# Peptides against a protein of PDB entry 3KDP: the designs that were tried, part 197

Target 1, 230 residues: chain A of PDB entry 3KDP
Amino acid sequence: PFLIFIIANIPLPLGTVTILCIDLGTDMVPAISLAYEQAESDIMKRQPRNPKTDKLVNEQLISMAYGQIGMIQALGGFFTYFVILAENGFLPIHLLGLRVNWDDRWINDVEDSYGQQWTYEQRKIVEFTCHTPFFVTIVVVQWADLVICKTRRNSVFQQGMKNKILIFGLFEETALAAFLSYCPGMGVALRMYPLKPTWWFCAFPYSLLIFVYDEVRKLIIRRRPGGWVE

## One batch from the design tools (peptide; made by RFdiffusion4, then SolubleMPNN)

Design b2_p26_6_s4 (from b2_p26_6, 23 letters changed)
Fold by OpenDDE base, seed 1:
Structure b2_p26_6_s4 (fold): chain B 230 residues (1-230), chain A 26 residues (1-26)
Amino acid sequence: as target 1 above (230 residues)
Amino acid sequence: DLEKRKEEFLKRLEEEYKRLLEEALR
């Protein structure tokens, strides 16, 4: 997200505090879930013929998969960001290169795509309005991540959601998101303004995409045992 | 068929998410 912000020179979609909340709060449970899955997978795997090489290959495959998932998460966040700004009159194309004027306190007449003028304060409000949805989007997408982390080879449909750790992770992330989104003072303290509940669903297409991606991956693994997709 | 199943799963997940959200907001 930050790289796109720099490259596109758009208004900041995600604040530093929000990033920290993601890194320290939301990503921990998925990481733990993955660690448990890896441990279970390692136990269930027949003694690797070569433990070192097989472990390395598995770690690389995992890293690539998570990298791809992370990209989808970022896309989901940006989608939500662009939707919010578009609803407020700033079309994506108009946002390109707008940061300089956007962040200039002395410019109080920044025009949106429809010619509406925005004061600095108004712009910052809408910017900060994007922080919460972006965070929430990441959390919602992480639901899919947690679910897919339950098993590497089996479909989620086959194993169900009986993992207590998974349920706890979902709860923790959702609770954190709710706290940050709706707790009084978060707008001032964390620059995360309250979010309309409907915005929680903006990420679901991307959650579905991740889920589909993982299920397809797992399907390929099942059909082609020992493939590089494993 | 797989896509439909995924959509159904997602719907269930959404309902669970809503439940958890409601619990978190209480």
Scores: peptide ipSAE 0.000, ipTM 0.187, DockQ to the pose 0.041; fails the geometry check
Fold by OpenDDE base, seed 3:
Structure b2_p26_6_s4 (fold): chain B 230 residues (1-230), chain A 26 residues (1-26)
Amino acid sequence: as target 1 above (230 residues)
Amino acid sequence: DLEKRKEEFLKRLEEEYKRLLEEALR
C-alpha cells in the first residue's frame, strides 16, 4: 500500500501506524508458527537434514505465500479506498498526482471530479474516513487465512497450536479494528474516523478471492508436486 | 526520501518483531 501511495502520489490511504499494526499483526502468525515448528523439531530430536537450507526454504516459502496474500490484501484495501473517494466525488484518475495540492493547507479550493471545491479540512476528513475501512478490509481478508491454515496438511499438534494462535491473532486484529473504528478520540489520535457497518461487507469478496486462490494453489501443488507454485 | 526511510524503518521493525516473537516462543 505504501509503495503505491509513493508511486501514484495519491492522498494517503492508510496511516503509518495502522500500516505497522497490519504488518506486525500479519507477520506475527508466521513468526509464531516458525517458532513452534522449531520447538517441535527440537523436542522430537529430529536432526534437520540441512538446517540452513531447510530454514531458508521454509522462510522463503512462507515469505512468498504471505507476500502474495499481502498483495491481495493491499488490492482489497485500495479498492475500498477508491470506492470511498469516488463516492465523495474523487474519481481514481483525478487522484493521481493530487497529493501535493491535497496536503497543502493553503489550498482550500481543490476541485473534485465534478467541479466541487473542497477545503483542506474537508479533504482531511475524507482521507481519514478512508483509513478505517482500508484497515478493516485487510483484517476481514485475513479471516480467510484462518480457513486456509485449517485446511493445510499439518500434524495434529501443529495444526491445533497454529489454529489457536491464528484464532487469537485474528481476534486481536478484529478487536483492534473495532477499537480503532468506534472508540471516541481515534479520529484525532490515529486519523481514523468511525466506519459504517456496511463497509465490513465490502471486504468479503476479497476474502473469497484469497480462499479460492489458495484452494487453486493447493490443487496445483497436489497435482504437480515440486512445481513453481510451491 | 522521507517516505522511503519510513518504509525501511517499518520493515526493520517488522523484522525485529518477528525475531522477538521467535525468541519468546522458544
Scores: peptide ipSAE 0.000, ipTM 0.180, DockQ to the pose 0.021; fails the geometry check
Fold by OpenDDE base, seed 4:
Structure b2_p26_6_s4 (fold): chain B 230 residues (1-230), chain A 26 residues (1-26)
Amino acid sequence: as target 1 above (230 residues)
Amino acid sequence: DLEKRKEEFLKRLEEEYKRLLEEALR
């Protein structure tokens, strides 16, 4: 998120503390969970468990946790960010290069995509309003992503949710999201303004699509071993 | 900008922690 902020020169979608909460607070436990996850049942049926195989599985699971999941989460977060800003009059194309004027407190007439002028204070309010749902969206997307990455070939319905650490991680990140979103003072301390409960559901369609896509992919892999989707 | 420097520092720290975590899990 911060890299995109710099490259695209858009208003900051997430604060530094929230980024750290995502990467060190929410992603770390799931990554550990995946590393200690028992090998997929189909993999275990093919090869007896040995240190070399376990290492390979762990490396793959870690790669999914830090690579693929992170990318998908970022996409989900930015989607929510752009939706909120668009609802407040700032279309995505208008945000490109706007940061300089956005962050200038002496400019009180920054125009949105519809010609409405925004004071510095108003801009900061809408910016900070974006932080919370961006974070929440990432957490909600993580629910699906963590579940689907548990298996490579098997459906999550076949493999089940046996990893207690993974389950704990899901609750932890949800609790953290709720705390950061609704605890008094978080708006000032972390620049995360409270959000409407309805925003928790904005990521659900996205998570569902990812889940369905992955299940379909896995189904194809099971039915056509050695296919192009592996 | 002090704030920007802080953000960059925190990012580097985060990346280091991720690296260390990955190394520890191997």
Scores: peptide ipSAE 0.000, ipTM 0.193, DockQ to the pose 0.019; fails the geometry check
Fold by OpenDDE base, seed 2:
Structure b2_p26_6_s4 (fold): chain B 230 residues (1-230), chain A 26 residues (1-26)
Amino acid sequence: as target 1 above (230 residues)
Amino acid sequence: DLEKRKEEFLKRLEEEYKRLLEEALR
């Protein structure tokens, strides 16, 4: 997920401290919850394969699931980032390669897509304004991703929400997001300015989309086992 | 002044993190 930032050389969408908070805070409990998830009903019906191969497959599945979640989360975060910057006059195309000038304290006339000049201070305010929504978007998307990754083939509605650890993780990450977003001093400490409540909803359409997409995908897999969609 | 120093520190930390990330990706 951080590769896009490096390759595109855009203004930093997420601060280092915030990244650490994601890695150490929000992702730990969900990852643990996936490790303790009960075997899918369809997997349990499979003849026991070689225990070594089954263990290896399970580890690979967990690793792949975690990697996919991270990618989708990053995409959601970047989406929110681009929306906020676009609303402030910076279109995505204009952001490409802008980082050099963006981070230069001596340049106080960086132009947006509409010719408005931005001081260094103004740019940093906008940048830091993006950090909190980016983080919150990751959390909101993670709700859907965790639910999606709970089952590989079965619908969420079929498997249900039996994993108490997962549920706890969802509450924990939400509470952390709220704390980081609204606790006084977080803007100064973590470069996370207070988030308008409206921004919590920015990720919901995306979360819904990926949820629906995954349910459709799983439906197709169930109907056509062994297809390329797996 | 303190806030400015904090911002500079955080910027340096960010640059270091990016460097480490680039090194890890090689």
Scores: peptide ipSAE 0.014, ipTM 0.305, DockQ to the pose 0.020

Design b2_p26_7_s1 (from b2_p26_7, 20 letters changed)
Fold by OpenDDE base, seed 4:
Structure b2_p26_7_s1 (fold): chain B 230 residues (1-230), chain A 26 residues (1-26)
Amino acid sequence: as target 1 above (230 residues)
Amino acid sequence: ENEEIAKKAEEIVKKAREKIEELEKE
């Protein structure tokens, strides 16, 4: 998200605090869960014939899966961001290159896609309004990731402890999202304005996309054992 | 303001990490 912000020169979709909350709150628990899954897989797998290559392959597979899920999460977040900005008059195409003017305090006549002029304060309110929904979208998409991990047939029985850690992590990230979204003063303190409950639903199509993606991935793995998608 | 926000964020993150570590130990 931050890279796209820099490359596209769009208004900042995520605050630094939100990014930190994602990195520390949402990514840490999945990473721990994956680390435990690797540790259990390594314990349960017969002595890997070549521990270095098998560990590297498994790390690559996990990294690829995480990277792909992360891309879908980012797409979900950006979708929510673009929807909010579009509802406020800024179409996605208009946002390209707008950052310089957007962040300039002295420009109080930034035009939206409909010719409405926005003051600096108004623009910052809209920007900060995007931070919370973007974060919440990522959290809701991560729920789908958890459910996908839980529905992995071969590991469901072995994932009992992992599921508890994942469920706990989802609870913590959801609680954090709720706290950041609805706690009084977070709009001022963290530049995260309260989230309308309707924005929670914006993530659901992407959660479904993750489910479909994982099922397709599982289907491909089942049909082509040893394929590049493993 | 940004520094104060960053400090508060770091404190929240620190508390969250501490709580996660506590829950991982249980």
Scores: peptide ipSAE 0.000, ipTM 0.254, DockQ to the pose 0.122
Fold by OpenDDE base, seed 2:
Structure b2_p26_7_s1 (fold): chain B 230 residues (1-230), chain A 26 residues (1-26)
Amino acid sequence: as target 1 above (230 residues)
Amino acid sequence: ENEEIAKKAEEIVKKAREKIEELEKE
């Protein structure tokens, strides 16, 4: 997200605090859940495969999967960001290069895509209105990621929701998202304004996309054991 | 303000770790 912010020179889609909450709070429970499931799956893999080649393949697969899922998560967050800004009169094309004028407190006549002038305060309210939906979108997409990561080879439908740690992680992330979105003072402390419940649904298409992507990936791995996607 | 927020974030992470450790013991 920060790299896209620098490259595109768009208004900041999420605050530094929100980034810290993602890195320290939201990613930790999934990472721990995945570490435990990997340990359980490795213990259950009774066949002594060559430990050097299997470790390297597993590390590469995990790194590629996390990289791809992270990109889809970022795309989901940016989609929600662009939708909110478009609803407020700022089309995505108009946001390109707008950062310099957007962040300048002395410019109070920044025009939107329809010629409406926005004060610095109004722009910052719209920016902070995007922070919470972006974060919530990441959390909702992470629900799919947690469900996906539960099974390396088996379909989610085959293994079911038996992992108590995964279920707890989902509830914890949801509770954290609800707390950050609706707790009084979070707008001032975290620059996260209260989220309309409708914005939770904007993330669901991306959660579904990740789910479909992973099921297709697992299907390919099952059909071509030892392929490049493994 | 950023330090106070970082401290609150660390407390949330600490509580999350403690809950995970409790769930592992069950």
Scores: peptide ipSAE 0.000, ipTM 0.237, DockQ to the pose 0.127
Fold by OpenDDE base, seed 5:
Structure b2_p26_7_s1 (fold): chain B 230 residues (1-230), chain A 26 residues (1-26)
Amino acid sequence: as target 1 above (230 residues)
Amino acid sequence: ENEEIAKKAEEIVKKAREKIEELEKE
């Protein structure tokens, strides 16, 4: 997200505090859950697979999967960001290169796509309005990530949601998202304005996309053991 | 209770911001 922010010179879609909340709050539990599941899978797989090669392959697979999922998460966040800005009069094309003027406190007449002038304060409010939905989008997409990570080879439908760690992770992420979105003072403290409930639903297509992507990936792995996707 | 939680959250965030600013200055 930060790289796209720099390259496109768009207003900041996600604040540093929200990034920290993602890293510490939402990503930690998934990482722990995966570590435990790896440990359990390694304990359960009694068969003398070469532990060095299998561990390395598994780490590489996990890293690749997380990288791909992370890209989809970022896309989901940016989509939400662009939708919000478009609803406020800033079309995506107009946002390109706007950062310099957007962040300038002395410019109070930045025009939107419809010729409406925005003060610095108004622009920052809109920017901060994007932070919460972006964060929530990431959380909702992470629900799918958590669910798919639970299953290495089997469909999520086969293993079910019996993992207490997964359920805890989902709860923690959701609770954190709700807290940051609706707690009084978060707009001032975290630069996260309250989220309309409708924005929770905007993330669902991306969550579904991740789910479908992972199921397809797993299907390919099951059909072609030893292929390039492993 | 929510106001107290909000105040505590604000304090935590303030401290976090101060730390981030310190780290960004290094």
Scores: peptide ipSAE 0.000, ipTM 0.233, DockQ to the pose 0.056
Fold by OpenDDE base, seed 1:
Structure b2_p26_7_s1 (fold): chain B 230 residues (1-230), chain A 26 residues (1-26)
Amino acid sequence: as target 1 above (230 residues)
Amino acid sequence: ENEEIAKKAEEIVKKAREKIEELEKE
């Protein structure tokens, strides 16, 4: 997200503090849950023919899958960001290169896509209003990721939600998202303004995309046992 | 209760910022 912000020179979609809340608050529990599930699944897996190479391949595959899921998460966040800004009069095309003027405190007449002038304070409120939905989108997409990661080889529907760690992770992420979104003072402290509950649903298409992606991946693995995706 | 939650949130944010600053210095 931050790289796209720099490259596209758009208003900051996700604050640094929000990024840290994601990294420290939302990614840690999933990582722990995955580590525990890996340990449990590795106990049930057939002994690797070559423990060194098979472990390395599995680690590489997991890292690639996480990288791809992370990209989908970022896309989901950006989608929500662009939707909110568009709703406030800033079309995505207009946001390109706008950062310089957006962040300039002395420019109080930045025009949106409809010619409405925005003060610096108004722009920052809208920017900070985007941080929360971006974060929430990441959390909602991470729900899908957590559920997906629980089932390395089996469909999510086959293993069910019996993992207490996964449920705890989902709860923690949701609680954190709700806290950051609705707790008074978050606008000042985190530059995360309260989110309308309707914006939680903006992430659902991307959660679905991740589910579909994973199910397709798993289907490919099932159809081609011993392929590079295992 | 909301004020107490807000204070706790501010503390969490402060800790997060401190960790950011630590990470940025590394």
Scores: peptide ipSAE 0.000, ipTM 0.245, DockQ to the pose 0.085; fails the geometry check

Design b2_p26_7_s2 (from b2_p26_7, 21 letters changed)
Fold by OpenDDE base, seed 5:
Order: structure tokens, then sequence, then C-alpha cells
Structure b2_p26_7_s2 (fold): chain B 230 residues (1-230), chain A 26 residues (1-26)
């Protein structure tokens, strides 16, 4: 998100508080939960092969898969960001290079894509309106991520949801998202303005995309054991 | 075979995305 902010010179899509909440609130508990997840049935049944080469390959493949998932998460967040700004009159093409004028408090006549002028305060409200939905999008996408990370080969439908800590993590991140989205004063204190409940659903397609991606990946692994996708 | 499944799944996701966006605009 920050790299896109710099490269495209667009208004800040994700605030510092949001980043901290993702890192500390949504990523940590799930990561711990995965450590306590029951061993995958296929992993437990596998005889050790060459421990040196297989470990390196596995680490690389896991890193690649998580990298791809991370990219999908980022795309989901940016999609939500662009939709909100477009709804407020700023089309994506118009946002390119706009940051300098956007962040200048002395410019109170920044025009949107339709010629409407926006004051600094109005622009900042719109910017901060993006922070909460971006966060919520990440949380919703992480639901799928957490579920798929339980297994490497088996389908989620085969492995099931057995880890109570993982379930707790899902509730915790959702509760945090709800707190930040709807608690009074969050707009002033954390620059996270209230979120319309409908925006929770905006991330669902991306959550589904991650889920489908992983299921397809696992299907390929099952059909081609020892392949590069494993 | 796997590519076809993935393509079909992606199309369904895009359709769902479109529908959700339409609902959000209303």
Amino acid sequence: as target 1 above (230 residues)
Amino acid sequence: DNLEIAKEALEKVELARKKILELLEE
C-alpha cells in the first residue's frame, strides 16, 4: 500500500493506525493460532525425504504462495479504496499525481473528476473514510487466508475447522474491525471514520478469490504430487 | 482441466464482485 502511495502519488489509502491494527491485531493472533493447528494428515503420513533439499523447496513454495495471497489482499484493499473515492467523485485516473495538492491545506479548491471543488477538510474526510474500509477489507480477506493456511494439500472441506484458537482469532479480528468502524470517537482519535455496513461485503469477492485460488492450488498438488506448486 | 476450473471460478468471483458493487451503490 505504501509503495503504491509513493509510486502513483495518490492520496494515502491506509493510515498508520490501520497498519498497526493489521500487524498487531489481525496478524499476530492468527499466526499464533496456526502454530497450534493440528498437523495436516498428509504431513504426518509423509516419510522424510531429503531433509535439506525438501526444506528449502518447501519454504520457497510457501513464501511464493503467501506472496501471491498478499498481492490479492492488497488488490482487494485498493479496489475498495478506489471504489470509495470514485463514489465521492474521484475516478482512479484523476487520483494519479493528486497527492501533492491533496495534502496541501492551503489549497481548498481541488477539483474532482466532475469539476466539484473540495476543501482540505473535505478531502481529508474522504481520505480517512477510506482507512476503515481498507482495514475491514483486509480483515475479511484474512478470513479466507487463515482458513486456507491450515492445510497445504488437503481441501478445507476435508481438514475442517478444528482449531479453537484460529476461530478465536477470526472473532478477535472481526471484533476489532467492528470496534474501529463503529465506536464513537474513532474518527477523531484514530482517523477511522464509521463504515457503512454494506462495505463489509465489498471484500467478499476477494475472500472468495483467495479461497478458490488455494483450493485450485491444492487440487493441482493432489493431482501432481511433488510438483512445483506444492 | 485445472486451468478451466480456475477460469470458471474467477468468472464467478468477478460476477459476484459486480453484483456486490451494484448493491452497494443502491
Scores: peptide ipSAE 0.000, ipTM 0.181, DockQ to the pose 0.018
Fold by OpenDDE base, seed 2:
Structure b2_p26_7_s2 (fold): chain B 230 residues (1-230), chain A 26 residues (1-26)
Amino acid sequence: as target 1 above (230 residues)
Amino acid sequence: DNLEIAKEALEKVELARKKILELLEE
């Protein structure tokens, strides 16, 4: 998100505080929960044919899968960001290169895509209004990510939801998101303004996309063991 | 202790962000 902010010169979609909340708050408990997930019976039973090559391939495949899921998560966040800004009159194309004028405190007549002028204070309210939904979108998409990442090969329907720690992690993450979104003072302290309940649902298509993506991936792995899709 | 470390890290990141923004504005 920060790299895209710099490259595209768009208004900041996710503040540094929210990034830290993701890295230190939302990712830790889920990561711990996954560490306690029971290993797949097939992974533990199958000895690597070649420990050197198979380990390297598996590490590359895992890294690629996490990278792809992370990209889908980021796309979900940016989608929510662009929807909110578009609803407030700023179309995505208009946001390109707008950062310099957007962040300038002395420019109080920045025009939106429809010619409406925005003061610095108004722009910052809209920017900070995007921070919370972006964060919540990441959390909602991460629900699917956590559910799919508990297994490498087995479907969620085959493995089931037996890990109570994972379930607790999902609830904790959701509770944290709700706290940051609705607790008084978060707008001032964390630049996270209150979130309309409708924005929680904006991320659901991406959660579903990740779920479908992983189920298809796992299906391919089951049909073609040892393929590059792992 | 972790909260203080996180605050210090945040301040450093914000400072770096400001410097990058200043460089981009020039």
Scores: peptide ipSAE 0.000, ipTM 0.227, DockQ to the pose 0.020
Fold by OpenDDE base, seed 4:
Structure b2_p26_7_s2 (fold): chain B 230 residues (1-230), chain A 26 residues (1-26)
Amino acid sequence: as target 1 above (230 residues)
Amino acid sequence: DNLEIAKEALEKVELARKKILELLEE
């Protein structure tokens, strides 16, 4: 998000403090959940075909899968960001290169896509309104990520929700999102204004996409044992 | 001041998380 902010010169979609909350609050529990992941019975029982090549391939595939999930998460966040700004009169194409004028407190006549002039204060309200939904979108998408991380080969429907750490991670991320979204003072302290409940649902298509992606991946692995997708 | 309060709140949440994780390991 921050890289796109710099490259595209768009208004800041996600604050630095919010990024820290993601890194420290949301990403740490998944990492712990992976560390305490009960070894999938099929992975443990499967004899390595070629310990040297299969290990390297599997590590690369796992890394790529997580990278792809991360990209989907980012896309989900940006989708939410662009939707909010569009609803407030700023179409995505209009945001390109707007950052300099957007962040200038002395410019109080920044025009939206429809010719409406926005004061600095109004612009910052809209910007900070984007921060919370962007964060929440990531959290909701991470729900899917946490669930799919429970298994490598088996469907989540087959393995079930027995991992207490995973369940805890889901609640922790949700609680953190609720805290940052609704706790008094967060708008000032963290530049995260209160979130309308409807915005929680903006991420669901992307969460579903991650589920579908992982289930398809796992299905391919099950149907083609020893394939390149394993 | 608000930033410090927020940081302190986050630290408390992290502390609580650690305690819960410790309880889950028992």
Scores: peptide ipSAE 0.006, ipTM 0.270, DockQ to the pose 0.125; fails the geometry check
Fold by OpenDDE base, seed 3:
Structure b2_p26_7_s2 (fold): chain B 230 residues (1-230), chain A 26 residues (1-26)
Amino acid sequence: as target 1 above (230 residues)
Amino acid sequence: DNLEIAKEALEKVELARKKILELLEE
């Protein structure tokens, strides 16, 4: 998200504090849960014949998987961002290069796509209105990520959700999202304004997409053991 | 000032997380 902000010179889609909340709050528990799942899985499997090569391959596969999931999360967040700004009169094309004027406190006549003038304060309200939905979108997409990462080859439906740490991670992420979205004062402290409950559902298609993608991937792995998809 | 408040809030969340993890390990 931050890279696109710099490259496209669009208004800031996600605040720095919110990014920190994602990195520290939402990514740590999943990482710990995955570490425990890997430890359990490794105990059940025969020791790898070559621990150095197998570890390297596994680390690369995990890194690639996280990279792909991260891209899908970013796409979901940006979709929500563009929808909100479009609903407020700023079409995606109009946002390109607008950052300089958007962030200038002395410019109070920035025009939207329909010719309406926006004050600095009004623009910042719209910007901050995007922060919470963007964050929530990432959290909802992370639900799917956590669920799919639990199993390397088996469907989630086959292994079930028995990992207490995973369940706790999902709860923690959801609770954090709810707290940041609805707690009074978060608009001032974290620049995250309250979210309409309907925006939680905007991320569901992306979560479903990730889930379907991973299930298809796992199905391919099961049908073709040792394939390039592993 | 807002960054410090946010850091403090995050620290509290991390502390709460640690406590919950400790409770789950018992």
Scores: peptide ipSAE 0.000, ipTM 0.243, DockQ to the pose 0.134

